# Ledger of designs, part 84: peptides against a protein of PDB entry 5OOQ

Target 1, 227 residues: chain A of PDB entry 5OOQ
Amino acid sequence: YREDVRQVVTHPANALSFLQPGRLVEISVNGKDNYGWGAVVDFAKRINKRNPSAVYTDHESYIVNVVVNTMYIDSPVNLLKPFNPTLPEGIRPAEEGEKSICAVIPITLDSIKSIGNLRLYMPKDIRASGQKETVGKSLREVNRRFPDGIPVLDPVKNMKIEDEDFLKLMKKIDVLNTKLSSNPLTNSMRLEELYGKYSRKHDLHEDMKQLKRKISESQAVIQLDDL

## One batch from the design tools (peptide; made by RFdiffusion4, then SolubleMPNN)

Design b2_p16_8_s2 (from b2_p16_8, 6 letters changed)
Fold by OpenDDE base, seed 5:
Structure b2_p16_8_s2 (fold): chain B 227 residues (1-227), chain A 16 residues (1-16)
Amino acid sequence: as target 1 above (227 residues)
Amino acid sequence: MQLGDVLLLEGAPVPE
């Protein structure tokens, strides 16, 4: 069920309005490379210059550039291609005992495990010398201040996902968390219906992209230093 | 962390 929720949350129709610069996101590439929490630099619709007619799935149709502070130090980061989410061989997070560095990596929405309810103030030019490291320090500090984990956006309260089938899914998850039985098959069928709805919504979302972003940005309440 | 580096958004808990 967590994966089902993730699929809905990371769908472009829902996620893009929350991927402002500095937004914290939890990253897992190809289901194996866990980079932990990173900070969004920007995102763009995926365009294949070599094959302009290429059709991507919804979750692969956008590229999100993120700063991570967990890149293995000996990763061939110089081989990273801008706006290419197909990462070169050897690009991976540091394992236990290995040193890490900060890097900007392009990922798809499918590589987002969670969207945090926090934003960093991002440098104007993240690619300038030392800027990634500054963000990396901020990420470490945030992790330190949230030992139980960085707060995740509430799909309903924060993201305003009010689809009936999604709400039913959430309720079932809540029931399961209380160790009450639910029918997984029913939820799976409903999820397919949800995807259909979101696909239609996505088209509208693109037209309303700027408006929704402005609304999301206005949700900033307090700076960390005001605590 | 410098002052003002992080924004707490709506519904976010206070960090420890």
Scores: peptide ipSAE 0.036, ipTM 0.727, DockQ to the pose 0.379
Fold by OpenDDE base, seed 3:
Structure b2_p16_8_s2 (fold): chain B 227 residues (1-227), chain A 16 residues (1-16)
Amino acid sequence: as target 1 above (227 residues)
Amino acid sequence: MQLGDVLLLEGAPVPE
Protein backbone atom coordinates (compact mmCIF):
# COMPACT_ATOMS: atom_id res chain seq x y z
CA TYR B 1 0.00 0.00 0.00
CA ARG B 2 2.89 2.35 0.61
CA GLU B 3 3.98 1.89 -2.96
CA ASP B 4 0.46 2.64 -4.08
CA VAL B 5 0.53 5.88 -2.14
CA ARG B 6 3.94 6.70 -3.60
CA GLN B 7 2.66 6.25 -7.12
CA VAL B 8 -0.23 8.61 -6.50
CA VAL B 9 1.95 11.19 -4.76
CA THR B 10 4.61 11.13 -7.48
CA HIS B 11 2.13 11.31 -10.34
CA PRO B 12 2.72 14.52 -12.33
CA ALA B 13 -0.76 15.81 -11.55
CA ASN B 14 0.12 15.82 -7.86
CA ALA B 15 3.89 16.14 -7.56
CA LEU B 16 4.88 18.90 -9.98
CA SER B 17 3.28 21.74 -8.03
CA PHE B 18 5.52 20.78 -5.09
CA LEU B 19 8.79 20.54 -6.99
CA GLN B 20 9.84 24.14 -6.52
CA PRO B 21 13.54 24.98 -6.47
CA GLY B 22 14.99 23.84 -3.17
CA ARG B 23 12.24 21.33 -2.37
CA LEU B 24 13.68 18.37 -0.54
CA VAL B 25 13.02 14.96 -2.06
CA GLU B 26 14.18 11.50 -1.11
CA ILE B 27 15.79 9.77 -4.06
CA SER B 28 16.09 6.14 -5.07
CA VAL B 29 17.19 5.33 -8.61
CA ASN B 30 16.22 1.98 -10.13
CA GLY B 31 15.08 0.79 -6.73
CA LYS B 32 18.66 0.22 -5.57
CA ASP B 33 20.68 3.43 -5.67
CA ASN B 34 19.61 5.38 -2.62
CA TYR B 35 20.97 8.91 -2.65
CA GLY B 36 19.01 10.02 0.40
CA TRP B 37 17.52 13.47 0.57
CA GLY B 38 18.37 15.91 -2.19
CA ALA B 39 17.23 19.36 -3.26
CA VAL B 40 15.27 20.10 -6.43
CA VAL B 41 16.93 22.43 -8.90
CA ASP B 42 14.22 22.42 -11.56
CA PHE B 43 12.13 20.12 -13.73
CA ALA B 44 11.05 19.86 -17.34
CA LYS B 45 8.82 17.71 -19.47
CA ARG B 46 10.75 14.89 -21.03
CA ILE B 47 11.21 15.39 -24.75
CA ASN B 48 12.89 12.94 -27.05
CA LYS B 49 14.49 15.02 -29.78
CA ARG B 50 15.31 11.94 -31.83
CA ASN B 51 11.84 10.51 -31.51
CA PRO B 52 9.29 13.23 -30.86
CA SER B 53 6.52 10.67 -30.97
CA ALA B 54 7.97 8.75 -28.05
CA VAL B 55 5.43 8.08 -25.35
CA TYR B 56 6.56 7.91 -21.75
CA THR B 57 4.66 6.70 -18.74
CA ASP B 58 3.32 9.44 -16.52
CA HIS B 59 6.03 8.84 -13.92
CA GLU B 60 8.77 8.99 -16.55
CA SER B 61 7.37 11.90 -18.54
CA TYR B 62 9.22 14.58 -16.55
CA ILE B 63 12.85 15.04 -15.62
CA VAL B 64 13.74 16.51 -12.24
CA ASN B 65 17.23 17.86 -11.63
CA VAL B 66 18.31 17.39 -8.03
CA VAL B 67 21.39 18.15 -5.97
CA VAL B 68 22.62 15.18 -3.96
CA ASN B 69 25.49 15.12 -1.49
CA THR B 70 26.00 11.35 -1.55
CA MET B 71 27.51 10.81 -5.01
CA TYR B 72 30.46 8.44 -5.02
CA ILE B 73 33.60 10.54 -5.48
CA ASP B 74 34.91 8.47 -8.38
CA SER B 75 31.62 8.43 -10.26
CA PRO B 76 31.95 9.69 -13.84
CA VAL B 77 29.87 12.80 -13.18
CA ASN B 78 31.33 14.47 -16.26
CA LEU B 79 29.36 12.01 -18.36
CA LEU B 80 26.05 13.17 -16.94
CA LYS B 81 23.84 14.66 -19.62
CA PRO B 82 21.46 17.40 -18.64
CA PHE B 83 17.84 16.28 -18.72
CA ASN B 84 18.82 12.70 -19.48
CA PRO B 85 17.60 10.44 -16.69
CA THR B 86 19.44 7.43 -18.11
CA LEU B 87 22.49 7.68 -15.90
CA PRO B 88 25.89 6.53 -17.14
CA GLU B 89 27.39 3.38 -15.75
CA GLY B 90 29.26 4.06 -12.55
CA ILE B 91 26.98 6.84 -11.37
CA ARG B 92 26.03 5.71 -7.88
CA PRO B 93 25.86 6.79 -4.27
CA ALA B 94 28.87 6.29 -2.05
CA GLU B 95 28.87 3.16 0.06
CA GLU B 96 30.05 2.90 3.64
CA GLY B 97 33.67 3.91 3.88
CA GLU B 98 33.67 5.67 0.51
CA LYS B 99 33.96 9.40 0.03
CA SER B 100 31.08 11.32 -1.46
CA ILE B 101 30.68 14.56 -3.38
CA CYS B 102 27.85 16.81 -4.39
CA ALA B 103 26.35 16.42 -7.85
CA VAL B 104 23.35 17.46 -9.88
CA ILE B 105 21.59 14.43 -11.34
CA PRO B 106 18.54 14.17 -13.58
CA ILE B 107 15.89 11.79 -12.29
CA THR B 108 12.33 10.83 -13.13
CA LEU B 109 9.36 11.18 -10.83
CA ASP B 110 9.48 7.44 -10.36
CA SER B 111 12.82 7.87 -8.56
CA ILE B 112 11.24 9.98 -5.83
CA LYS B 113 10.57 8.01 -2.67
CA SER B 114 9.07 10.92 -0.80
CA ILE B 115 8.60 14.67 -1.02
CA GLY B 116 9.70 16.64 1.99
CA ASN B 117 7.84 19.48 3.61
CA LEU B 118 10.97 21.66 3.54
CA ARG B 119 12.68 23.89 0.98
CA LEU B 120 16.21 25.23 0.77
CA TYR B 121 17.01 28.61 -0.66
CA MET B 122 18.94 27.64 -3.76
CA PRO B 123 21.86 29.51 -5.28
CA LYS B 124 21.01 31.40 -8.44
CA ASP B 125 23.53 29.40 -10.45
CA ILE B 126 23.78 25.94 -8.96
CA ARG B 127 26.21 24.81 -11.65
CA ALA B 128 28.76 27.44 -10.72
CA SER B 129 31.82 26.22 -8.88
CA GLY B 130 31.20 25.63 -5.20
CA GLN B 131 27.46 26.21 -5.28
CA LYS B 132 26.38 22.58 -5.18
CA GLU B 133 28.72 22.04 -2.23
CA THR B 134 26.96 24.84 -0.38
CA VAL B 135 23.67 23.05 -0.93
CA GLY B 136 25.34 19.87 0.24
CA LYS B 137 26.31 21.49 3.52
CA SER B 138 22.77 22.70 3.99
CA LEU B 139 21.47 19.18 3.40
CA ARG B 140 23.80 17.85 6.07
CA GLU B 141 22.63 20.47 8.50
CA VAL B 142 18.98 19.68 7.79
CA ASN B 143 19.62 16.02 8.42
CA ARG B 144 21.34 16.93 11.68
CA ARG B 145 18.36 19.03 12.77
CA PHE B 146 15.94 16.22 11.93
CA PRO B 147 17.52 13.09 13.39
CA ASP B 148 14.21 11.25 13.20
CA GLY B 149 13.88 12.07 9.52
CA ILE B 150 12.93 15.00 7.35
CA PRO B 151 9.19 15.71 7.53
CA VAL B 152 7.28 14.32 4.57
CA LEU B 153 4.37 16.06 2.87
CA ASP B 154 1.00 14.80 3.97
CA PRO B 155 -0.85 13.75 0.80
CA VAL B 156 -4.18 14.94 2.14
CA LYS B 157 -3.39 17.85 4.44
CA ASN B 158 -0.52 19.34 2.47
CA MET B 159 -0.91 18.10 -1.09
CA LYS B 160 -4.72 18.34 -1.00
CA ILE B 161 -5.24 15.02 -2.73
CA GLU B 162 -8.94 14.63 -2.10
CA ASP B 163 -9.87 11.89 -4.54
CA GLU B 164 -12.39 9.58 -2.93
CA ASP B 165 -10.58 6.41 -3.90
CA PHE B 166 -7.30 7.77 -2.61
CA LEU B 167 -8.87 8.73 0.69
CA LYS B 168 -10.24 5.23 0.96
CA LEU B 169 -6.76 3.90 0.33
CA MET B 170 -5.34 6.08 3.08
CA LYS B 171 -8.00 4.93 5.49
CA LYS B 172 -7.23 1.33 4.67
CA ILE B 173 -3.56 1.94 5.36
CA ASP B 174 -4.41 3.45 8.71
CA VAL B 175 -6.47 0.41 9.54
CA LEU B 176 -3.76 -1.92 8.31
CA ASN B 177 -1.21 -0.27 10.52
CA THR B 178 -3.26 -1.77 13.29
CA LYS B 179 -4.54 -4.79 11.34
CA LEU B 180 -2.67 -6.76 8.69
CA SER B 181 -5.32 -7.36 6.03
CA SER B 182 -6.56 -7.05 2.40
CA ASN B 183 -5.39 -7.89 -1.12
CA PRO B 184 -2.98 -5.34 -2.65
CA LEU B 185 -4.28 -6.22 -6.10
CA THR B 186 -7.69 -4.74 -5.41
CA ASN B 187 -6.16 -1.40 -4.60
CA SER B 188 -3.93 -1.55 -7.66
CA MET B 189 -6.98 -1.63 -9.87
CA ARG B 190 -8.20 1.49 -8.19
CA LEU B 191 -4.87 3.18 -8.82
CA GLU B 192 -5.29 2.85 -12.56
CA GLU B 193 -8.59 4.62 -12.26
CA LEU B 194 -6.95 7.32 -10.18
CA TYR B 195 -4.24 7.82 -12.77
CA GLY B 196 -6.86 8.13 -15.43
CA LYS B 197 -8.65 10.77 -13.43
CA TYR B 198 -5.46 12.72 -12.87
CA SER B 199 -4.53 12.58 -16.52
CA ARG B 200 -7.94 13.84 -17.54
CA LYS B 201 -8.10 16.55 -14.93
CA HIS B 202 -4.67 18.00 -15.63
CA ASP B 203 -3.41 18.80 -19.08
CA LEU B 204 0.08 17.37 -18.87
CA HIS B 205 0.71 18.65 -22.37
CA GLU B 206 0.53 22.23 -21.22
CA ASP B 207 3.55 24.42 -21.67
CA MET B 208 6.02 23.82 -18.88
CA LYS B 209 6.27 27.53 -18.25
CA GLN B 210 2.59 27.68 -17.50
CA LEU B 211 2.85 24.70 -15.22
CA LYS B 212 5.74 26.21 -13.30
CA ARG B 213 3.67 29.31 -12.67
CA LYS B 214 1.11 27.17 -10.91
CA ILE B 215 3.66 25.84 -8.44
CA SER B 216 2.44 26.43 -4.93
CA GLU B 217 4.41 29.08 -3.05
CA SER B 218 1.89 29.74 -0.32
CA GLN B 219 2.96 26.94 1.99
CA ALA B 220 5.93 28.68 3.57
CA VAL B 221 5.49 29.22 7.29
CA ILE B 222 8.90 29.83 8.85
CA GLN B 223 12.24 30.83 7.40
CA LEU B 224 15.36 29.68 9.22
CA ASP B 225 18.71 31.23 8.34
CA ASP B 226 20.74 29.06 10.66
CA LEU B 227 20.25 25.85 8.82
CA MET A 1 30.85 28.03 5.63
CA GLN A 2 27.70 29.58 4.25
CA LEU A 3 24.61 27.69 5.29
CA GLY A 4 21.59 28.23 3.10
CA ASP A 5 18.26 29.42 4.37
CA VAL A 6 15.60 26.80 4.96
CA LEU A 7 11.87 27.24 4.66
CA LEU A 8 9.64 25.32 7.00
CA LEU A 9 6.39 24.71 5.23
CA GLU A 10 2.88 24.18 6.49
CA GLY A 11 2.60 21.25 8.85
CA ALA A 12 6.34 20.75 9.22
CA PRO A 13 7.79 20.54 12.72
CA VAL A 14 10.42 22.98 13.89
CA PRO A 15 13.87 21.44 13.69
CA GLU A 16 16.02 20.95 16.79
Scores: peptide ipSAE 0.036, ipTM 0.729, DockQ to the pose 0.411
Fold by OpenDDE base, seed 4:
Structure b2_p16_8_s2 (fold): chain B 227 residues (1-227), chain A 16 residues (1-16)
Amino acid sequence: as target 1 above (227 residues)
Amino acid sequence: MQLGDVLLLEGAPVPE
């Protein structure tokens, strides 16, 4: 069910308006490389210059550039290609005992594990020397202030995902959390229908993308440093 | 962390 929610949350129709610069996202690449929480730089529609007719899934149709502070120090970061989410071999997070550095990596929406309800002010030029490290320091401080984890964006309260089927899914998850019986098979079938709805919604989202983004930015309420 | 570098957004819990 967590994966089901993730699929809905990270769908372009829902996620893109919350991927403004500085948005914290939890990153897992290929289900194995966990970079932890990073900060969004920007995103763009995925375009294959070599094959313009290439069709990507909704979750792979955008590239999100994110700053992470957990890149293994000896990773070949110089081989990273802008707007190429297929990461070079050796690009990985640091393991325990290894040193890490800050890096900007291109990821797909499918690599977003969670979207945080927190935003950093990003440097104007993140590619400039030292700027990534500044963001890295901020990420460390945020993690320090949230020892129990960075707050995750609420799909209903914050993202305003009010689709009836999604709400039913959320209710079912709540029931499961209370150790009440559920019907996973039936739920799975409904999820396919739900995904279909979002796929259709995506086209509309593209037309309204800028407006929705501005709306989401206005949701900023409190500076963390004021706490 | 510099003052103003981080924003809590609507509905986010206050850190302890």
Scores: peptide ipSAE 0.035, ipTM 0.717, DockQ to the pose 0.395
Fold by OpenDDE base, seed 2:
Structure b2_p16_8_s2 (fold): chain B 227 residues (1-227), chain A 16 residues (1-16)
Amino acid sequence: as target 1 above (227 residues)
Amino acid sequence: MQLGDVLLLEGAPVPE
């Protein structure tokens, strides 16, 4: 069920409006490389200049650049190519006992495990010396202040996903959590229907994105240090 | 960390 929710949340029609600079996102690349929480730098539609006819899935059709502070220190970060989500061999998060560094990595929407309800103030030039390390320090501070986990963006209250089938899915999850009751088959069927709806609305994404961004930016914001 | 480096958005719980 959590994966079903993730598929909806990370769909371009929903996610892109919340990927402002500094937005915290939890990152898992290829289902194995967990970088933890990073900060969004920017994003762009994925374009293959070598193969203009290339077709990507919805969740792979955008590239998000993120700052992470968990990159293994001996990773070949110099081989990273901007907006190329196919990471070079050896690019990985640090394991327990290993040293880590800050890096900007390009990821797809499919590599987003969750979207946080927090934003960092981002440096104007993240590529300048020391700037990504500053963001890394901020990430550590956030993790310190949220020992039980960084707050995740609420799909309904914050993202305003009001699709009836999605709401039903959420209710079923609540039932599962409270009553240990589930209907996995039914939920899977609903997911396919939901995905179909979002796919059809892809062409309207830009309009939706603009509207949702306006709503998101108008939300109440409090300085973390003031709490 | 400088004051104002992090923004808590609406609906998020207060950090400890």
Scores: peptide ipSAE 0.035, ipTM 0.717, DockQ to the pose 0.394

Design b2_p16_8_s3 (from b2_p16_8 with P1A V3L D9L S16K)
Fold by OpenDDE base, seed 2:
Structure b2_p16_8_s3 (fold): chain B 227 residues (1-227), chain A 16 residues (1-16)
Amino acid sequence: as target 1 above (227 residues)
Amino acid sequence: AKLGDVFLLEGAPVPK
C-alpha cells in the first residue's frame, strides 16, 4: 500500500502545487539510485521536440530539477542535459566512503519517494558558482535537525487529498501498521480507479496551475532557527 | 548555510 500512496501523492494533479522552489523531496532514480533529500529548483511539462508524438505516463510527463548533495564526485555531471531525465551512465549517488558533490539533476515525478513538509530558501541563480553548494549545506543542516527523518507532507492534512477511495486506502494502512512486520504489502484493488480520477483532475490542475501555485506559496512557514 | 534559509511549513514537527 505504500507504493499506492506514493503513486497518488506524486501524481501531477497532487504533487505539482507542492513543488515550489526549495521544497524538499526524497529522490530515488530508477528504483536504485537513492540521492536522499534534495531541494526543488523548478519543474516543467515534459516536451519531446524530437518526437512531438511521444506520450508519457502521468508520472513521467513532468521534469523536476532538484539540487542534491549526494552526487558521486567522479560522476560525469558535465554530461547532464537540462530537462532530460535520462541520466548519463555514471551519474549516481556516492556510496559509503566515497566523496560527494552538489549537483542539479532533472528527475521525473516517478523518482520522488516522498515530499517533505520543509522548504529551503533558494538562491536566485542556482547555476552560479557556489550556489548549489550553499543549498547542499542547508540540506545537511536539515538532516542534522531531523535525525529521525525529515517530516513528510501529510496527504490528507497538508495536501488535501480527500478522495474517498484514497481515504479508505489510508485507513487500511493504519490498520496494517501494527501488523506490517507479519503482512506483506499489497497493491490496492482500486488503484486503477484512483488513477482514472486523477487523470481527469490533471486537466483541471493544468488550468488552475497558476492559482494553485499562488495558494501554495502563501502557506505559513516558520524559520528553522526560530524553533 | 544559515538556519534562516530553512523554513518549516505549518503543521510540520519541530526539529530537534
Scores: peptide ipSAE 0.081, ipTM 0.768, DockQ to the pose 0.363
Fold by OpenDDE base, seed 4:
Structure b2_p16_8_s3 (fold): chain B 227 residues (1-227), chain A 16 residues (1-16)
Amino acid sequence: as target 1 above (227 residues)
Amino acid sequence: AKLGDVFLLEGAPVPK
């Protein structure tokens, strides 16, 4: 059921409003490369210049640029192509014992494992020298302050996902009170129906993207130094 | 990192 929740949370109709600059997201690329928590730089609609008629799934239809501080130091980061989520060979997180560096990587929504209920103040120009490292330091500090894990955005309380079917899903998870990594609803008619609803909502979201983002940013916040 | 560079949204747990 966790994957089911993730699919809903990371759907563009729900996620994009919470991908403001500085938003923390937990990143897993291709289900194998875990970069940990990174910070959102920006996002954009995925466009294939070589094939303008290319159709992407909802979860692959946007590219999110994120700063990570776990990039393997010898990764060919210079080969990263902006807004190309197909990462070059060798782009990977540092393993135990390896040194890491900060990097900006383009990912799809499908590579977001979790959306954090926390934001960093991002440098104005993240591409400027030293700015990524500043974000990296902030990420380390956040991790230090949350030894039990960075708080995850609540789909209902924070994201205001109020779809009845989703709420039922959440209730089931609560009742089970079990960590489920499987997706038992992957081939269910109910899942298809749920995704269908969000697909329709996505069309509306595209028209109102900027407005929704502003609304999200206006939410009450608590600065870390005030705690 | 500067603590002031981080903020939590309403409802988030307090960091340690």
Scores: peptide ipSAE 0.035, ipTM 0.713, DockQ to the pose 0.362
Fold by OpenDDE base, seed 3:
Structure b2_p16_8_s3 (fold): chain B 227 residues (1-227), chain A 16 residues (1-16)
Amino acid sequence: as target 1 above (227 residues)
Amino acid sequence: AKLGDVFLLEGAPVPK
């Protein structure tokens, strides 16, 4: 049922305010291409220039550009287009034994597995030569400093998700973790229903500028120069 | 190496 929580966490109403430049996010594209932890560059609302009336799902309605350090070295990264989440064929993370490079890839919110509870300092021009590699080195160092895993945002304590339906969902999960259910399907259906109710209450009609202003709010408790 | 400004939010453990 972690997927249900992920859906709420990565919903635009919750996720966008935590996607500041340098925010660490764990990335999985199409449920199979795991890039590991990357760093957010920026994000924008998805707009179809050819079909302005196109309607995207909530989780596909925004594009997030992220720096990853796990891109397969022979991937056609030159074919990547900013703010186009439809990745060219051959774009994939390096497998065991393969060399990797740093790259900036556009992803949807649905490709975020988790949002980290820390941010990196980002270069002013990430697309300049050598800059993404610098971020890549930082990512490696962060992983070294957190051998047990990069800390993930707590939906309630950190993200301040106080939606009644979400809280009910969390309580249901807690109960399921401690008790065996004789009818897993029924419980799953109930969780989906709760998410559905949540989603319907949060149609994003807010101005992007207002969201960006909220994102700029100070959320840091501890600032470190070394990791 | 120094990473520059790294921001840890409330509740996050300090890196080793």
Scores: peptide ipSAE 0.091, ipTM 0.796, DockQ to the pose 0.397
Fold by OpenDDE base, seed 5:
Structure b2_p16_8_s3 (fold): chain B 227 residues (1-227), chain A 16 residues (1-16)
Amino acid sequence: as target 1 above (227 residues)
Amino acid sequence: AKLGDVFLLEGAPVPK
């Protein structure tokens, strides 16, 4: 299933090194609010000050701040709390015919549908007046230049996810056109095994966080205007 | 927005 791939890709062990400022990500909050492609501002490990002993799932253990340009104009954005991924009621993307604005929203990794293979140059202070709108314009331009969709990171070629079970999953998806409905139990078992592996990798990743980020950041190759 | 604000990363396709 595509969802299985998404779970692996968005796991902290794999995703965090690709969430540099400006990285494009496709956002769906709570499986219902599709904001489209946004740009990463930053991310941080989720800490509950009121309950320091709180344990989060891997996909909820980090907060990613993203700029979106599809926020409904009448959304109560003033009620957004920094680093709180539980969005207030009324925070939603604009529907057809509605006006939208740019906003910075905190999301969890579980709200990432895809990680793009593009990165915007981000303003120094995204919260300064007009800066979000600048990013919003850039997002519109990117969408214009990629009418067939913004390119997604290749889990194997780009993200270097080389786990054998994952590779088998990818092959099956390619062959069966995402219809991995055959033997769901086996697939589920494999996914659990993958999660276990990534959990261990995540622990290591945290220790090697700086190195991983530096490597990923160096993957910027060319600006679009140089084409 | 200018295209100069967007970076193609390793393996990214050329935009249309």
Scores: peptide ipSAE 0.104, ipTM 0.786, DockQ to the pose 0.357

Design b2_p16_8_s4 (from b2_p16_8, 6 letters changed)
Fold by OpenDDE base, seed 3:
Parts: structure tokens; sequence; C-alpha cells
Structure b2_p16_8_s4 (fold): chain B 227 residues (1-227), chain A 16 residues (1-16)
């Protein structure tokens, strides 16, 4: 059920309006490489220059560039290609006892575990010398301030996902957190229907995204120094 | 990091 929620939350129709510069996201690449919380730099629609007719799944159709502060120091970061989510061999997070560095990595929406309800002020040029490290320091401070974890964006209250089937899924999860009894297979079929609805709304969603971004940007943001 | 470099969005818990 948590994966089902993740699939809905990270669908382009829902996620992209919340991937503003500085948005915190929790990153897991290929289900094994956990980079922890990073900060969004930008995103773009995935374009295959070699095969313009290439069709990607919805979750693979966009590339998100993110700053992480957990990259293994000896990773071949110079081989990273902007907007290429196929990471070179050896690109991985640092393990316990290993040194880490800051890096910008391109990921797909499918590599987002969670979207945080926080944003950092991002440097104008993240690729300039020392700018990634500045973001890295900010990420460390955020983690220090939230020892119980960075607050996750609420799909209903914050993201305004109002699809009836999704709301039913959320209610079932709440009930299941109290009672383990519901069959996972029945929920998967409903997810496919949900994805179908989101996919068809994608073109309309670009217009809605601009509106939602404007609404999100116009929402009263409290700076940490005002708290 | 300056505290002003972090934005709390509506509905987020207050940091410790």
Amino acid sequence: as target 1 above (227 residues)
Amino acid sequence: MKLGDVLLLPGAPVPA
C-alpha cells in the first residue's frame, strides 16, 4: 500500500508541481542506492535525442536533477551526464565509515521515495564551485533540526489529490494500520485505473500545474528564522 | 547555513 501511494504521489500529474528548486526529496535509486534527502535543482521532460520516438513510462518520462550530500567520495562523478538518469558504474552513496561529497545527480520520478514539505533557497548557479557544498551544509542543518525525520508532504492536505479511488486507498491504509485484513491485489487494479486517469489528464495537467505552482508559491511560507 | 535559507511550507511541523 505504501508503494501504491508512492506511485500516485510521484506520478507527473501530481509530483511536478511540487518539484520547485530547493524542494527536499528523499532519494532511492534502483531500490538499493539510498542517498537520503536531497534538494531539487530543476527538472525536464526526458528527451531521447537518438530515438525521438522513444516512449517512456510516466515515472520515467521526466528527469529531476537533485543535490545530494551522501555521494561516495571516490564515485566517478565526472562521468555524470546532466539529464541522463542512467548513472555510470560506481556512482553510489557512501557507506558507513566512508567519506561523502556533494553531487548533482539526474534521477527519474521513480527514484523519489518521498517529497518533503520543505524548500531550501538555492544558489543561482549550482554548478559553480562551492555551491553544491553550500546546499550540502543546509541539508545537514535541516536533518539536525528534524531528528525524527523531515516532514513529508501530505498527499491529500498539501498535494490536493482528491481522486476518489486514491482517497479510498488512503482510508484503507488508515484502517489497515489498525487492521491488516485487506487484499493488496484489489488495490493494484484500482491503481492502474488511477494511472490511466492521470495519464489522460497529463496534457490538461500542464495548465493545472502552472496554476498549482502559482498557488503553492503564493502560499504563506514561514522561514525558519521566523519560527 | 542561515535559518532564513530554509522555508517551511504550510502544514509542516515546526523544527526542534
Scores: peptide ipSAE 0.036, ipTM 0.725, DockQ to the pose 0.371
Fold by OpenDDE base, seed 2:
Structure b2_p16_8_s4 (fold): chain B 227 residues (1-227), chain A 16 residues (1-16)
Amino acid sequence: as target 1 above (227 residues)
Amino acid sequence: MKLGDVLLLPGAPVPA
């Protein structure tokens, strides 16, 4: 069920309006490389210059550039290609006891584990010397202030996902969290129907996205230091 | 960390 929720939340129709610069996202690349919480720099639609006819899944159709502070120090970060989510061999998070550095990595939406309900103020030029490290310090401070975890966007209350099947899914999860073992198989079939609905709305989504971004940016925010 | 570097968005819990 958690994966089902993640698929809906990270779908372009829902996620892109919340991927403003500085948005915190939890990153897991290829289901194995956990970078922890990073900060969004920007995103763009994935374009294959060599194969313009390439078809990507919805979750792979956008590239999100994120700052992470958990990159293994000896990773070949110089081989990273902007907007190329196929990471070079050796690009990985630091393990326990290893030193880490800050890096900007390109990821797909499918590599987003969760979207945080926090934003950092991002430097104007993240590629300038020392700017990634500044963001890295901010990430450490956020983690310090949220020892129980960074707050995640509520799909219903914050993201305004109002799809009936999704709401039913969420209700089932709540029931399962309170009452143990109801059958997970019935929810997988509904996910395909949900994705079909989002895919059809995707063409209209680009226009709606601009409006949703404006709405999201206009939301009242509180500085963490004032809390 | 400078004041204003981090923004708490509506609906998020207060940090510890």
Scores: peptide ipSAE 0.032, ipTM 0.693, DockQ to the pose 0.386; fails the geometry check
Fold by OpenDDE base, seed 5:
Structure b2_p16_8_s4 (fold): chain B 227 residues (1-227), chain A 16 residues (1-16)
Amino acid sequence: as target 1 above (227 residues)
Amino acid sequence: MKLGDVLLLPGAPVPA
């Protein structure tokens, strides 16, 4: 059920409006490479220059550039290509006892475990010398301030996901956390139906325009001092 | 206030 929720939360129709610069996201690449919490730099629609007709799944159709502070120090970060989510061999998080560095990595939406309810102040030019390290220090400070974990966006209260099937899923999860197990297969089929509703409701271009507008509207940054 | 948009500014206290 956590995966079903993750699939809905990380769908472009829901996630992109919350992927503003500095948004904290928890990152797992290929289900094994856990980078922990990183900060969003930007995102773009995935374009294959070699095959412009390439069709990607919804969760693979966008590339999100994120700053992580957990990259293994000997990873070949110089081989990273902007907006190419196919990471070179050897790109991995540092293991226990290994040294880490800050890096900007391109990921798909499918590599997002969770979206945090916090944003960092981001440098204007993250590629400039020392800027990634500044963000890395900020990430460490956030982790220090939230020893019990960074707060995650509430899909309903914060993200305003009001789809009836999703709300039913959330209610089922709440009930299951108390007593009831629902069949994962039924949830997967409903998830596909949900995605079909999200993908068919709007022309991808209009969806992008609306997403951009929602992104701009969500940029009402409340300073932490106002909390 | 959309609860999801807390910007951590340098030096700003973060609620524990």
Scores: peptide ipSAE 0.028, ipTM 0.651, DockQ to the pose 0.102
Fold by OpenDDE base, seed 1:
Structure b2_p16_8_s4 (fold): chain B 227 residues (1-227), chain A 16 residues (1-16)
Amino acid sequence: as target 1 above (227 residues)
Amino acid sequence: MKLGDVLLLPGAPVPA
C-alpha cells in the first residue's frame, strides 16, 4: 500500500509541482541505496539525444538533481554525468562508520521515497565551491530539528490529489491501519504479508493500475494540446 | 545555520 501511494505521489502529474528548489525529498536509488533526505536543485524532462525515440515510463521520464549529504567519501563522484540517472558503479551512500560528503546526484522520480513538507533556501549556484556543503549543513540541522522525522506532504491535504480512485485507496489503507493497530501482528514481519493479502483481496493493485492509466492519459492529452 | 535557511510549508507549496 505504501508503494501504491508512492507511485501516485511520485507521478509527474503530482510530484513536479512540488519539486521546487530546496524541496526535501527522501531518496532511495534502486531500492537499496538509501541516501536519506536530500534537497532538490532542479528537474528536467529526460531527453535521450542519442535515441530520441526512447520511451521512458512516467516515473523515469524526468531527472531530478538533488543534493545529498550522505555520499560515501570514496565514491567516484567525478564520474557523475549531468542528467544521467544511471549512476556509475561505486556511487553509494556511506555506511555506518564511513565518512560522507555532499554531492549532487541525478535521480528519477522513481527514486523518490517521499516528498517533504519542507524547503531549504538554496544557493543560487549550487555548483560553486562550498555551496553543496552549505546545503549539507542545512540538511543536518533539519534532521536535528526533526528527530521524529521530517514531515511528509499529505497527498490529499497538501498535494490536492483528489482522484476518486486514489481517495478509495487511501480509505482502504486507513481501514487497514486501524485494523492492524488493534492487532498484535502490527509489530511482526507479517505486516507486509497482511498488506499483500489485503491488497489482493480488495483488488487494490488493480485500482492503482487504473489510476495510473487515468493519470497517464490525462497527461498525454495535455501534451497533445500543447503541440 | 541561520534560522532563515529553512522554510516549513504550512500547506500548499509556496510558489517559487
Scores: peptide ipSAE 0.033, ipTM 0.671, DockQ to the pose 0.336

